Peptides against a protein of PDB entry 3C66. Designs and how they scored, part 34

Target 1, 189 residues: chain A of PDB entry 3C66
Amino acid sequence: KSWANLFEKNDFFFRYKFYLEITAYTRGSDEQHLKWSGLVESKVRLLVMKLEVLAGIKIAHPFTKPFESSYCCPTEDDYEMIQDKYGSHKTETALNALKLVTDENKEEESIKDAPKAYLSTMYIGLDFNIENKKEKVDIHIPCTEFVNLCRSFNEDYGDHKVFNLALRFVKGYDLPDEVFDENEKRPSK

## One batch from the design tools (peptide; made by RFdiffusion4, then SolubleMPNN)

Design b1_p12_3_s4 (from b1_p12_3, 5 letters changed)
Fold by OpenDDE base, seed 2:
Structure b1_p12_3_s4 (fold): chain B 189 residues (1-189), chain A 12 residues (1-12)
Amino acid sequence: as target 1 above (189 residues)
Amino acid sequence: MKYRLENTVIDL
């Protein structure tokens, strides 16, 4: 497959055993989220560059498109729950307690003007150099540097009631359902 | 901004 095909959804979420999820959260307006997520997304390439040079990482390939979702989020506790449960197939079922905003329901009176949490998630597929007897790879430093780059950009992003950021390492079999088409089978363990 | 770093030490 050509280099261009690496960024096509077709097999990206089946190609790697491991993924890094980068999720920008916004409990506020769509405009606030567009600015925040756009900033985060603009920095992902820098994170990839830092990951690629780690001795334990053979490949760090970003998926080029963010995954977008939004939920009715009436309380701060709901917002914390979203941040706690999102990003893993094991825990994402808890989000069923919240109303997912869809194109079909977004104009409903109970949804249109409701407080919302917006999520934009970027994925990086990871392949590791197993041969070097390194049983462990620590990506904490580049991830922390990435977070620092995002949070330091604007003081407005200091409001944790509105803007949040998560980086989560996830195995392919535990990816959220959103990355798979309805006809695709989730990778097994 | 609250940030979350989860499972940044990867067991292979």
Scores: peptide ipSAE 0.334, ipTM 0.894, DockQ to the pose 0.826
Fold by OpenDDE base, seed 5:
Structure b1_p12_3_s4 (fold): chain B 189 residues (1-189), chain A 12 residues (1-12)
Amino acid sequence: as target 1 above (189 residues)
Amino acid sequence: MKYRLENTVIDL
């Protein structure tokens, strides 16, 4: 299969048992989010390079396109909830308490002018060199270096009320619903 | 910026 087929949505989210999710959060304007998410996305390649050289990682394969979502986010508590619950199938149902912004509803007066949290999520598929069933792989260092790289780029990104970043390790069966089409069956445990 | 690192130690 051509290298191009490795970046098709349908093949990517069924190929790996493990994924690293990188989510850029912005509670502010669309323009602020575009700048922040664009920065984070531009640095993902550096994280991939650092992951690929770790002992125990066989493959670190980025999905090339971000997943974009936004919620009406009237309070700081709502923003914290989004960051806590997003990125796992087990917890994402809690986000149903918030209004998801869609192409169908974005022009509604109650949504158009409402405070919003914007999310851009990048995925890295991970394959491990499992020699022994009890092996632990620690990706903390490259992840921390990535975070430091993103936050140090501009002082404005120091405002945690506006700009946040999360890295979450998830199993394929616990990926968010957003990565699957309606006709696709979620991977089993 | 608040950052979250979740499950960075992977039990295989």
Scores: peptide ipSAE 0.342, ipTM 0.896, DockQ to the pose 0.861
Fold by OpenDDE base, seed 1:
Parts: structure tokens; C-alpha cells; sequence
Structure b1_p12_3_s4 (fold): chain B 189 residues (1-189), chain A 12 residues (1-12)
């Protein structure tokens, strides 16, 4: 049984105190996003491998499936707002000012032809070695290497008006609502 | 491509 199938979704987001979020953003076509997000997702395993060998990290465990969302995104300012506010429970309520694209509304004329921002988010659960008495763990190097791997693949991804990438460290109690089922209680601090 | 690296120094 592959290690990937061992964790049910609900257990994964309660199992760790800390998570690394990797989000691929695209303001453009669905085709552009599929190519960009697919590239980012294909390299997440390499990031995990680099995290696992850090002395302060006991476990780096990727969640197997991306979370997909899209918003109507008329302006560049809206696109910046999405990137600033997404990925934290504390700030995600600001996204309510934008129209979330759903299967129920995607065929509406006002949504169908609107500019869209697409989001694909991968999660890595992190467990740390407390015994090393390290008050701080720096994951900057593996994260920078990961960004460089994604950026170097194709010059077409150089357009920051279209393609962006974010890595965010988040505590379990501050995970976005999307990772929990409607009946699940958010982890406490 | 713009990239964001937020909170890469983790306080335990």
C-alpha cells in the first residue's frame, strides 16, 4: 500500500501543528493554469526530500491532492489581493469580496467570460525534532531551490501578471477553511 | 514570475 493512501484527508489536517502551503497562481486561461500548476505539483516531491534531510525536521509529509479554486479577477489589484489574503484563516474572509467560481455558477454569463484567477494549493505537514533544542528551523534554502526549479523550467512563466508562486508556513489552527469538512471543528491553538 | 516566501524561519 503506497504511503500516499495511508492518510484520510480529515486526519492529515489534524495530525500536524505546522504546514507548508505551496500555491500556484494563474491569472489567465484554464490551459495556462493546468500547465503551470502541473509543473509546480510535479516538483513538490523534490521539496519534500530536501525538507526531510534538515536536522530540525522529523517528518515532511505531502498531502497527495491539490486544492483547486478560482475567482473572478477583473483587475491586477484583485489578483494581488487574492495572493495576499489566501492561505490563512485569519485573512481568507477578504476573498468574500470576490466571486468564487463554482460548478453551479460557472455557466453564468457574468462568470463565464470574466477574467479569472486560478489557484492550486499543495500542503506539506511538518513535524519537528524538539530534542535538538533548536528554537528556530530555517527552511529558506529548500524553498528557494524549489522556486528556482519551477522558474527555470520555461521563460513563459516569467510574466508575473499571469504566473505566481507562493510558499507559506501556517499553523494548523490557521489553515484555510477549504481543508476541513463542513462538520469538522478547526484545530485549537 | 513573482514568488512569495513567507515565514521560512520557523519559531518552535
Amino acid sequence: as target 1 above (189 residues)
Amino acid sequence: MKYRLENTVIDL
Scores: peptide ipSAE 0.344, ipTM 0.898, DockQ to the pose 0.830
Fold by OpenDDE base, seed 4:
Structure b1_p12_3_s4 (fold): chain B 189 residues (1-189), chain A 12 residues (1-12)
Amino acid sequence: as target 1 above (189 residues)
Amino acid sequence: MKYRLENTVIDL
């Protein structure tokens, strides 16, 4: 199967049992988020390269399109909640307490000028070498290196009130709903 | 920037 087919949404989120989610968070302006998420996205290939060389990882395949979302985020606690709850089907329903910004509502007066949290999420599909009798694969080092690379790029990204980054390992059945089309059934356990 | 590294030890 050509690499080109791996970038199609239709089977990517069903192809792997495991995914690494990389989410860039910004509580601030759209411009701030564009810069931050753009930086993070630009470094994903480096993370992939570091993952691929791990003995336990057979394949690390990035999904090329980021998933974008934004929420009205009036408080820092709301921002923490977003970061805690986003990225897992088990917990994402908690985000329903916040106002999701959509194309339909973005011009509403109560939303337009409201503080927002922006999210850009990249996905890496992971396949593991089972033959390597390692019951456990540790991806902490490459993930930490990736985080360090992103945060060290600009001192402004040091402000945790504005810019955050999460790397989350997720099983396919626990992927956020956003990755599936309305007609797609979530992978079973 | 705060960073979150969740489930970085994968139990296969």
Scores: peptide ipSAE 0.341, ipTM 0.897, DockQ to the pose 0.818

Design b1_p12_4_s1 (from b1_p12_4, 5 letters changed)
Fold by OpenDDE base, seed 5:
Structure b1_p12_4_s1 (fold): chain B 189 residues (1-189), chain A 12 residues (1-12)
Amino acid sequence: as target 1 above (189 residues)
Amino acid sequence: MKYRIENTVIEL
């Protein structure tokens, strides 16, 4: 398969049993989110490099295009709920309590001027080397180093009421619905 | 910023 085919959405989310999700959250302006998500995205390559050298990881493959979403987010509790529930098929149904901003509704008066939470999510597909009989692989150190890089870069991102970052490990069958097209079947367990 | 790191131990 050509290297180009590895970046096609449809092949990527069926190829791996395990994925790491990196989500940049912003409760603020679109401009604030663009700067924050752009910073996080610019550092993902460094995380990939650190994952690739871990014992038991065979491949850490980034999906290079972020997934963008935004919700009407009137309260801090709503923002906490988004961060708790997003990124897993098992929990994402809780987000239905909030208004998803879409291309179709973004110009509606009730949505246009409403407080919003913006999300940009990067995915890394993980393949593991089972030959070493390791039943467990710990990726905590690379993930913590990545978070520290993003946090230390600019003091403007210090406000946790506005800017947040999450790293979530998920199995392929528990990926969010956003990664699949309407004609695609979710991977089985 | 606040950060979350979830399920860093992967069971194969």
Scores: peptide ipSAE 0.483, ipTM 0.924, DockQ to the pose 0.822
Fold by OpenDDE base, seed 1:
Structure b1_p12_4_s1 (fold): chain B 189 residues (1-189), chain A 12 residues (1-12)
Amino acid sequence: as target 1 above (189 residues)
Amino acid sequence: MKYRIENTVIEL
């Protein structure tokens, strides 16, 4: 069975205890976001390669499809709130204060012309070599190298009011609701 | 761009 079948959504978000989330944020146009997220996504493979060679990491598997979302984002404070609250089940309920853009509502006049924040999120499932129950694994170096790679590629992404990048470690039970289908039960602790 | 790297130390 080809490696491609291992990336089927069906059990990816249940396979691992730990995930790394990589989110590209854009407060601007859809075109700006497409360019920014495309750049970030193109580098994820290099991050995976760097994670796989760490002594404590047994497996680093990327989920192949990004998760896309967008919110009406009228203020800079709203944009900061999105970046603070997104990516964890514990905090994502705060995003209910913002209007999620959907295929059903995107043509509404109040949404169509509104400033938007766009989000593209990539997930990496992590499995660890547990030799001793007290082992800590630090992935800071690969993550920093990845950020530097994305930042160094083009100066056009220098404006922090428009373009941002976040890497967040989460446990499987704290993944955002977006990764589960309506009929799927969230993993237990 | 601004970047965030959060909780990179994984306790197993």
Scores: peptide ipSAE 0.480, ipTM 0.924, DockQ to the pose 0.863
Fold by OpenDDE base, seed 2:
Structure b1_p12_4_s1 (fold): chain B 189 residues (1-189), chain A 12 residues (1-12)
Amino acid sequence: as target 1 above (189 residues)
Amino acid sequence: MKYRIENTVIEL
């Protein structure tokens, strides 16, 4: 299979045991989110480069497309809850308490003008060099550098009530449901 | 911007 086939959704979320999730959050307008997520996404390649040079990492493979979602988010507490619960299959069921915005419901009066939280999530599949007897790999440094790059780029993103960023390491069996098609079986432990 | 970095230590 060509290198291009590695970016096909079909096997990406089954290929790796471990994934790094990068989520840009915006509680505001769609325009604000597009700018913020676009900035974050533009820096992901730099993070990949930093991950690839870590001694414990064999491969850092970015998925080519962000996953987009939005929720009705009437309160700041709801926004914190989204940030706490999103990105893990174990916790994402808590998001069912919020109204997911869909193409089918986005024009409903109760949704159209409601405060929203927007989420854009990038995934990096990680393969590790097990042979080096390193039972543990720490990716904290490159993640922190990435966050610093994003936050230092523009002061407009200073408002934590609007703009947030999360990096989460997740096992393949704990990936959010959004990465799988309806007919796909979640990876087992 | 608030940021979160969670579970950066990977146990293999």
Scores: peptide ipSAE 0.477, ipTM 0.922, DockQ to the pose 0.818
Fold by OpenDDE base, seed 4:
Structure b1_p12_4_s1 (fold): chain B 189 residues (1-189), chain A 12 residues (1-12)
Amino acid sequence: as target 1 above (189 residues)
Amino acid sequence: MKYRIENTVIEL
């Protein structure tokens, strides 16, 4: 299958048992988020390269399109809640307590000028080499290196009240609902 | 920037 087929949404989120989610968070302006998420996204390829060379990883395939979402985020506690609950189907229902910004509601007076948290999420599908007799694979090192790369790139992103980054390992059955179309059934356990 | 790295140990 050509590399082009790996970037089609329809089979990507069903192809792997495991996914690494990279989420750039911004509580601030859309411009701030664009710069921050753009930086993070620009480094994902380096993370992929580091994952591919790990013993036990057979394949690390990035999904090339970020998933974009934004929430009305009036408080720092709301921002912490978003970062805690986002990225897993098990926990994402807690985000229903917040107002999701949509194309339909973004011009509403209560939403337009409200403080927002912006999220850009990149996905890496992971396939593992079972032959290596490793019952466990640890991806902590490449993830930490990636975080350090993003953090050290520009001091402007130092404010944790505004800019955050999460790397979350997720099983295919626990992927957020956003990755599936309305007609797609979530992978079973 | 704060960061979170969660569930880095994958059990196969």
Scores: peptide ipSAE 0.481, ipTM 0.923, DockQ to the pose 0.810

Design b1_p12_4_s2 (from b1_p12_4, 7 letters changed)
Fold by OpenDDE base, seed 1:
Structure b1_p12_4_s2 (fold): chain B 189 residues (1-189), chain A 12 residues (1-12)
Amino acid sequence: as target 1 above (189 residues)
Amino acid sequence: MKYRIENSIIEL
């Protein structure tokens, strides 16, 4: 079965105990977000390559499709809240205080002209070489290198009020609800 | 841009 079948959603979010989330944030236009998220997404392969060569990492597999979402984001505080709360099942319920933009509501006058925060999230499934239960794996270096690659590409992304990037390590049972279908049960601890 | 790297030290 081709490598392509490993990237099917079917069991990807059940296959690993651990995931790395890479989220590109934009508070601005859809065009600004498309450029920013496209840049970030184009570099994910390089991060995977750096993760794969770490002694503690057995497997680093990217999910090939980004998850896209957007919220009405009238204030900078709302934008900070999104970045703080997104990416974990434990905290994502706080986002219910904001208006999620959907295909059904995007043409509503109150939503159409509202300031928006756009999110594009890439996932990497991680499997570790567990020889000893007490082993720590440090992925900070490859993550920092990845951030530097994204930041160094274009100075246009310098405005932190518009463009941000987050890398978050999460356990499979704490993945956001967006990765599961309505009929799928969240992994247990 | 600002960046966040959260939980990069993985305890197994």
Scores: peptide ipSAE 0.583, ipTM 0.946, DockQ to the pose 0.868
Fold by OpenDDE base, seed 3:
Structure b1_p12_4_s2 (fold): chain B 189 residues (1-189), chain A 12 residues (1-12)
Amino acid sequence: as target 1 above (189 residues)
Amino acid sequence: MKYRIENSIIEL
């Protein structure tokens, strides 16, 4: 049985105290987002390899499936707000001011033709080899290298009004609600 | 493309 079959979806977001979130943002067409998110996803394995060799990181495990969401995004300010607030339980409630696109509402006239922001989020679970609570681990270099790989691949992604990328380190208790099933309780501090 | 790297210094 491949290691992939042992990570049932249900335990991944409870297994680690720390996660790295990688979110590809697109304010444009679904086709643009598919190409952008697919590129980002294709590079995640390289980021994992770079994280695994860092001092203080014991393990870096990617979750195999992206989380997909889309919002009606009429303004550039709304797009900035999404990028500021998404990826943390503490701040994600601000997204309630925007219309989430769902399978139930996507055919509504007000939603169908509206400008949209698309989000694809990948998660990496992190375990650390730190016995002393005073040690800091800096993952900035691997993250910057990853961003540079995504940015340098195609000049078409140069438009920051359309394509963006965020990497966010979060604690398990501050993961977005989307990662938990309805019957699952959020990890406590 | 704009990018963000947030909380890259981990305090354990």
Scores: peptide ipSAE 0.586, ipTM 0.946, DockQ to the pose 0.847
Fold by OpenDDE base, seed 5:
Structure b1_p12_4_s2 (fold): chain B 189 residues (1-189), chain A 12 residues (1-12)
Amino acid sequence: as target 1 above (189 residues)
Amino acid sequence: MKYRIENSIIEL
């Protein structure tokens, strides 16, 4: 398969059993989110490099396009709920309690001026080398280093009421619905 | 910012 085919959405989310999700959260303006998510996205390549050299990881392959979503987020509790529930098919149904902002509804008066939480999510597909009989792989150190890089870059991102970051390891069958097209079947366990 | 790292110990 050509290198170009590895970046097509449909092939990527069926290729791996495991994925790392990196989500930048912003409860604020679109401009604030653009700056924050852009910073996080710019550092993902460094995380990939650190993952690739870990014992037990055979491949760490980034999907280069972020997934963008936003919700009407009137309270801090709603923002915490989004961060808790997003990124897993098992839990994402809880987000149905909030209004998803879409291209179709973004100009509605009730949505346009409402407080929003913005999400940008990057995905890394992971393939593991099982030959070493390692039943467990620890990716905590590279993930912590990545978080520290993002946090230390600019003091403007210090406000946890506005800017947050999550790294979530998920199995392919538990990926969010956003990664699949309407005609695609979710991977089985 | 706050951060979350979930399931960083991967069981294969």
Scores: peptide ipSAE 0.578, ipTM 0.945, DockQ to the pose 0.831
Fold by OpenDDE base, seed 4:
Structure b1_p12_4_s2 (fold): chain B 189 residues (1-189), chain A 12 residues (1-12)
Amino acid sequence: as target 1 above (189 residues)
Amino acid sequence: MKYRIENSIIEL
């Protein structure tokens, strides 16, 4: 299958049992988020390369399109809650307490000028080499290297009240609902 | 920037 087929949504989120989610968070302006998420996204290829060379990883394939979402985020506690709950189907329902910004509601007066948290999420599908008798694969090192790369790139991203980054390993059955179309059934355990 | 690395030890 050509590399092009790896970037089609329909197959990607059913192809792997495991995914690494990379989420850039910004509580600030659209411009701030664009710069931050763009930086993070620009480095994902380096993370993929580091994952691919791990003895336990057979395949690391990035989904090339970020998933974008934004929430009305009036408080720092709300921002922490978003970061805690986002990225897992088990926990994402907690985000229903916040106002999701949509194309339909973005011009509403209560939303337009409200503080927002922006999220850009990149996905890496992972296939593991079971033959290596490794019951455990540790991806902490490449993830930490990636974080350090993003963090060290520009001091402007030092403000943790504005800019954050999360890497979350999830199973396919626990992917956020956003990755599936309305007509798609979530993978079973 | 704060960061989170969650579930980085994968049990297969």
Scores: peptide ipSAE 0.588, ipTM 0.946, DockQ to the pose 0.819

Design b1_p12_4_s3 (from b1_p12_4, 6 letters changed)
Fold by OpenDDE base, seed 4:
Structure b1_p12_4_s3 (fold): chain B 189 residues (1-189), chain A 12 residues (1-12)
Amino acid sequence: as target 1 above (189 residues)
Amino acid sequence: MKYRIENTIIEL
């Protein structure tokens, strides 16, 4: 299959058993988020390169399109909850307590001027070399290097009340609902 | 910026 076919949503989220999620969080303006997420996204290729050379990783394949979401986020506690609960099907239902911003509701007076948390999530599909007899693969080092790269790039992102970054390893059956179309069935365990 | 790195040890 050509590289082009690997970027089709429908095949990507069923192709791998494991995914690394990279989420850029911004509690602030859309402009702030655009800059922050753009920076994070610009570095994902470097993370992929570092993952690909790890012993035990056979393939690290990025999904090229970010998933974008935003929530009304009136408090810092809400922002912490978003960061805690987002990125896993097991926990994402907790986000139903917050108002998701949609194209249909974004112009509502109660939403338009409300504090928002913006999320941009990049996915990396992971395939592992079973033959290496490694019962465990640790991706902590590449992930930490990536975080440090994003953090050190600009001091403007120093405010943890505004800008955050998460890397989460998830199994395909525990991917967020956002990655599946309404007609797609979530992978089983 | 705070960061979270979760579940980095993958059991195969």
Scores: peptide ipSAE 0.518, ipTM 0.935, DockQ to the pose 0.818
Fold by OpenDDE base, seed 5:
Structure b1_p12_4_s3 (fold): chain B 189 residues (1-189), chain A 12 residues (1-12)
Amino acid sequence: as target 1 above (189 residues)
Amino acid sequence: MKYRIENTIIEL
């Protein structure tokens, strides 16, 4: 299969049982988010390299495109809720309490000037080598190193009321709805 | 920034 076929959205989110989600959050301007998410995205390849060399990881494969979303986010509590609930099919329904910004509604006066939380999410598909009888793999070290790289790069991102980062491990059946097309069936357990 | 790292111990 050509390298190109591995980057087709529909194949990628069915190929692995496990995924690592990396989400850059910004409660601020689109410009602030573009800079923050761009920094995070630029470091994902380093995380992949560190994951690939871990004992028990056979493959760490990044999806090439970020998933972009934004919500009207009037309060700090709303921003905390977004960060708590996003990234899992089990919990993402809580986000329905907030107004999702879409291409269709972004120019509406009530949305255009509203405070927003922006999200950019990168996905890494994970395949594990079971032959080593390791029932458990710990990815804490490479994840912490990645966070430290993003945090230490620029002091401008110090404000946690504006800029945040999350790494979430999820099973394929618990991926957010955003990764599937309308006609695609979610993977089973 | 604050960060979250969730479920780093993967049970296979």
Scores: peptide ipSAE 0.521, ipTM 0.937, DockQ to the pose 0.826
Fold by OpenDDE base, seed 2:
Structure b1_p12_4_s3 (fold): chain B 189 residues (1-189), chain A 12 residues (1-12)
Amino acid sequence: as target 1 above (189 residues)
Amino acid sequence: MKYRIENTIIEL
């Protein structure tokens, strides 16, 4: 089996118990989001390299494709809510209060010209060197370095009302529904 | 850009 098969969706979200989610948020135009998310995505490999050298991390495996979503986001409060609730199965149901933009509804007058929040999410599967059941691994440093890289690259992303970035560590059973196909059963705890 | 880094301490 080619090494390329490790990047296929089929088992990626079942292979690891732990994932790091990297989400680029944009409340603005699609063009703004494409530029911002593209920048973030271009740096993910550097984050992976930094994660792989941590003593507690056995494997840091990026999923090759971002997950894309967008919501009608009429207010700043809605944008904060999206950032608070997205990326966890436990909390993502709160996003049902917002209109998800789909290929089916994107041309509706109420959606087409509405303010939108765009989300691009990259996933890194993590396997750990568990020598002792009590070992804590802290990935804060590489995550902070990654954020600093993204922030320092271009001043155009300075507006926090438009551009945001989140890194969230999640367990496989708490991954967002978007990573699973309709016929796939969510991993159990 | 505001950033969020959440749950970086992994308890195994």
Scores: peptide ipSAE 0.518, ipTM 0.935, DockQ to the pose 0.864
Fold by OpenDDE base, seed 1:
Structure b1_p12_4_s3 (fold): chain B 189 residues (1-189), chain A 12 residues (1-12)
Amino acid sequence: as target 1 above (189 residues)
Amino acid sequence: MKYRIENTIIEL
């Protein structure tokens, strides 16, 4: 069975108890975001390789496609709020205070000309070696190395008012709603 | 860029 079939969306977000989310943020143009997110996405495989060799990690499995979203983002405070609230089911409802950009509304004058925050999110499913009696696994080193790799590649991304990066560890029951179809029931605790 | 790394210590 081809590895490609293991990346079908249908069960990926139900298969693991734990996920690592990698989100590239851009408050600027779509072109700026495409360059930034493309860089981040191109490095995710290197993060996976570093996670796989950790003694506590049995599997680190990337989802093949990014999740894309954008919001009207008039202020720097709105941009900080997006970064604080995005990536968890518990907190994502706060984003309802912002206008989500959709294919249906993107041509509205109030949305078209508005400052925007763009988000691209990659997911890594994690399975752990329970047999090693390790109650705790630390993934800080691989995550820091990944951030340093993205930061060191190009100085053009130095402006924190425009370009940001977040890595979040999330349990399957607390994944954002975006990963589930309307007919899918969220995993239980 | 600013970066965030949250909850890197995983309790199983």
Scores: peptide ipSAE 0.519, ipTM 0.936, DockQ to the pose 0.827

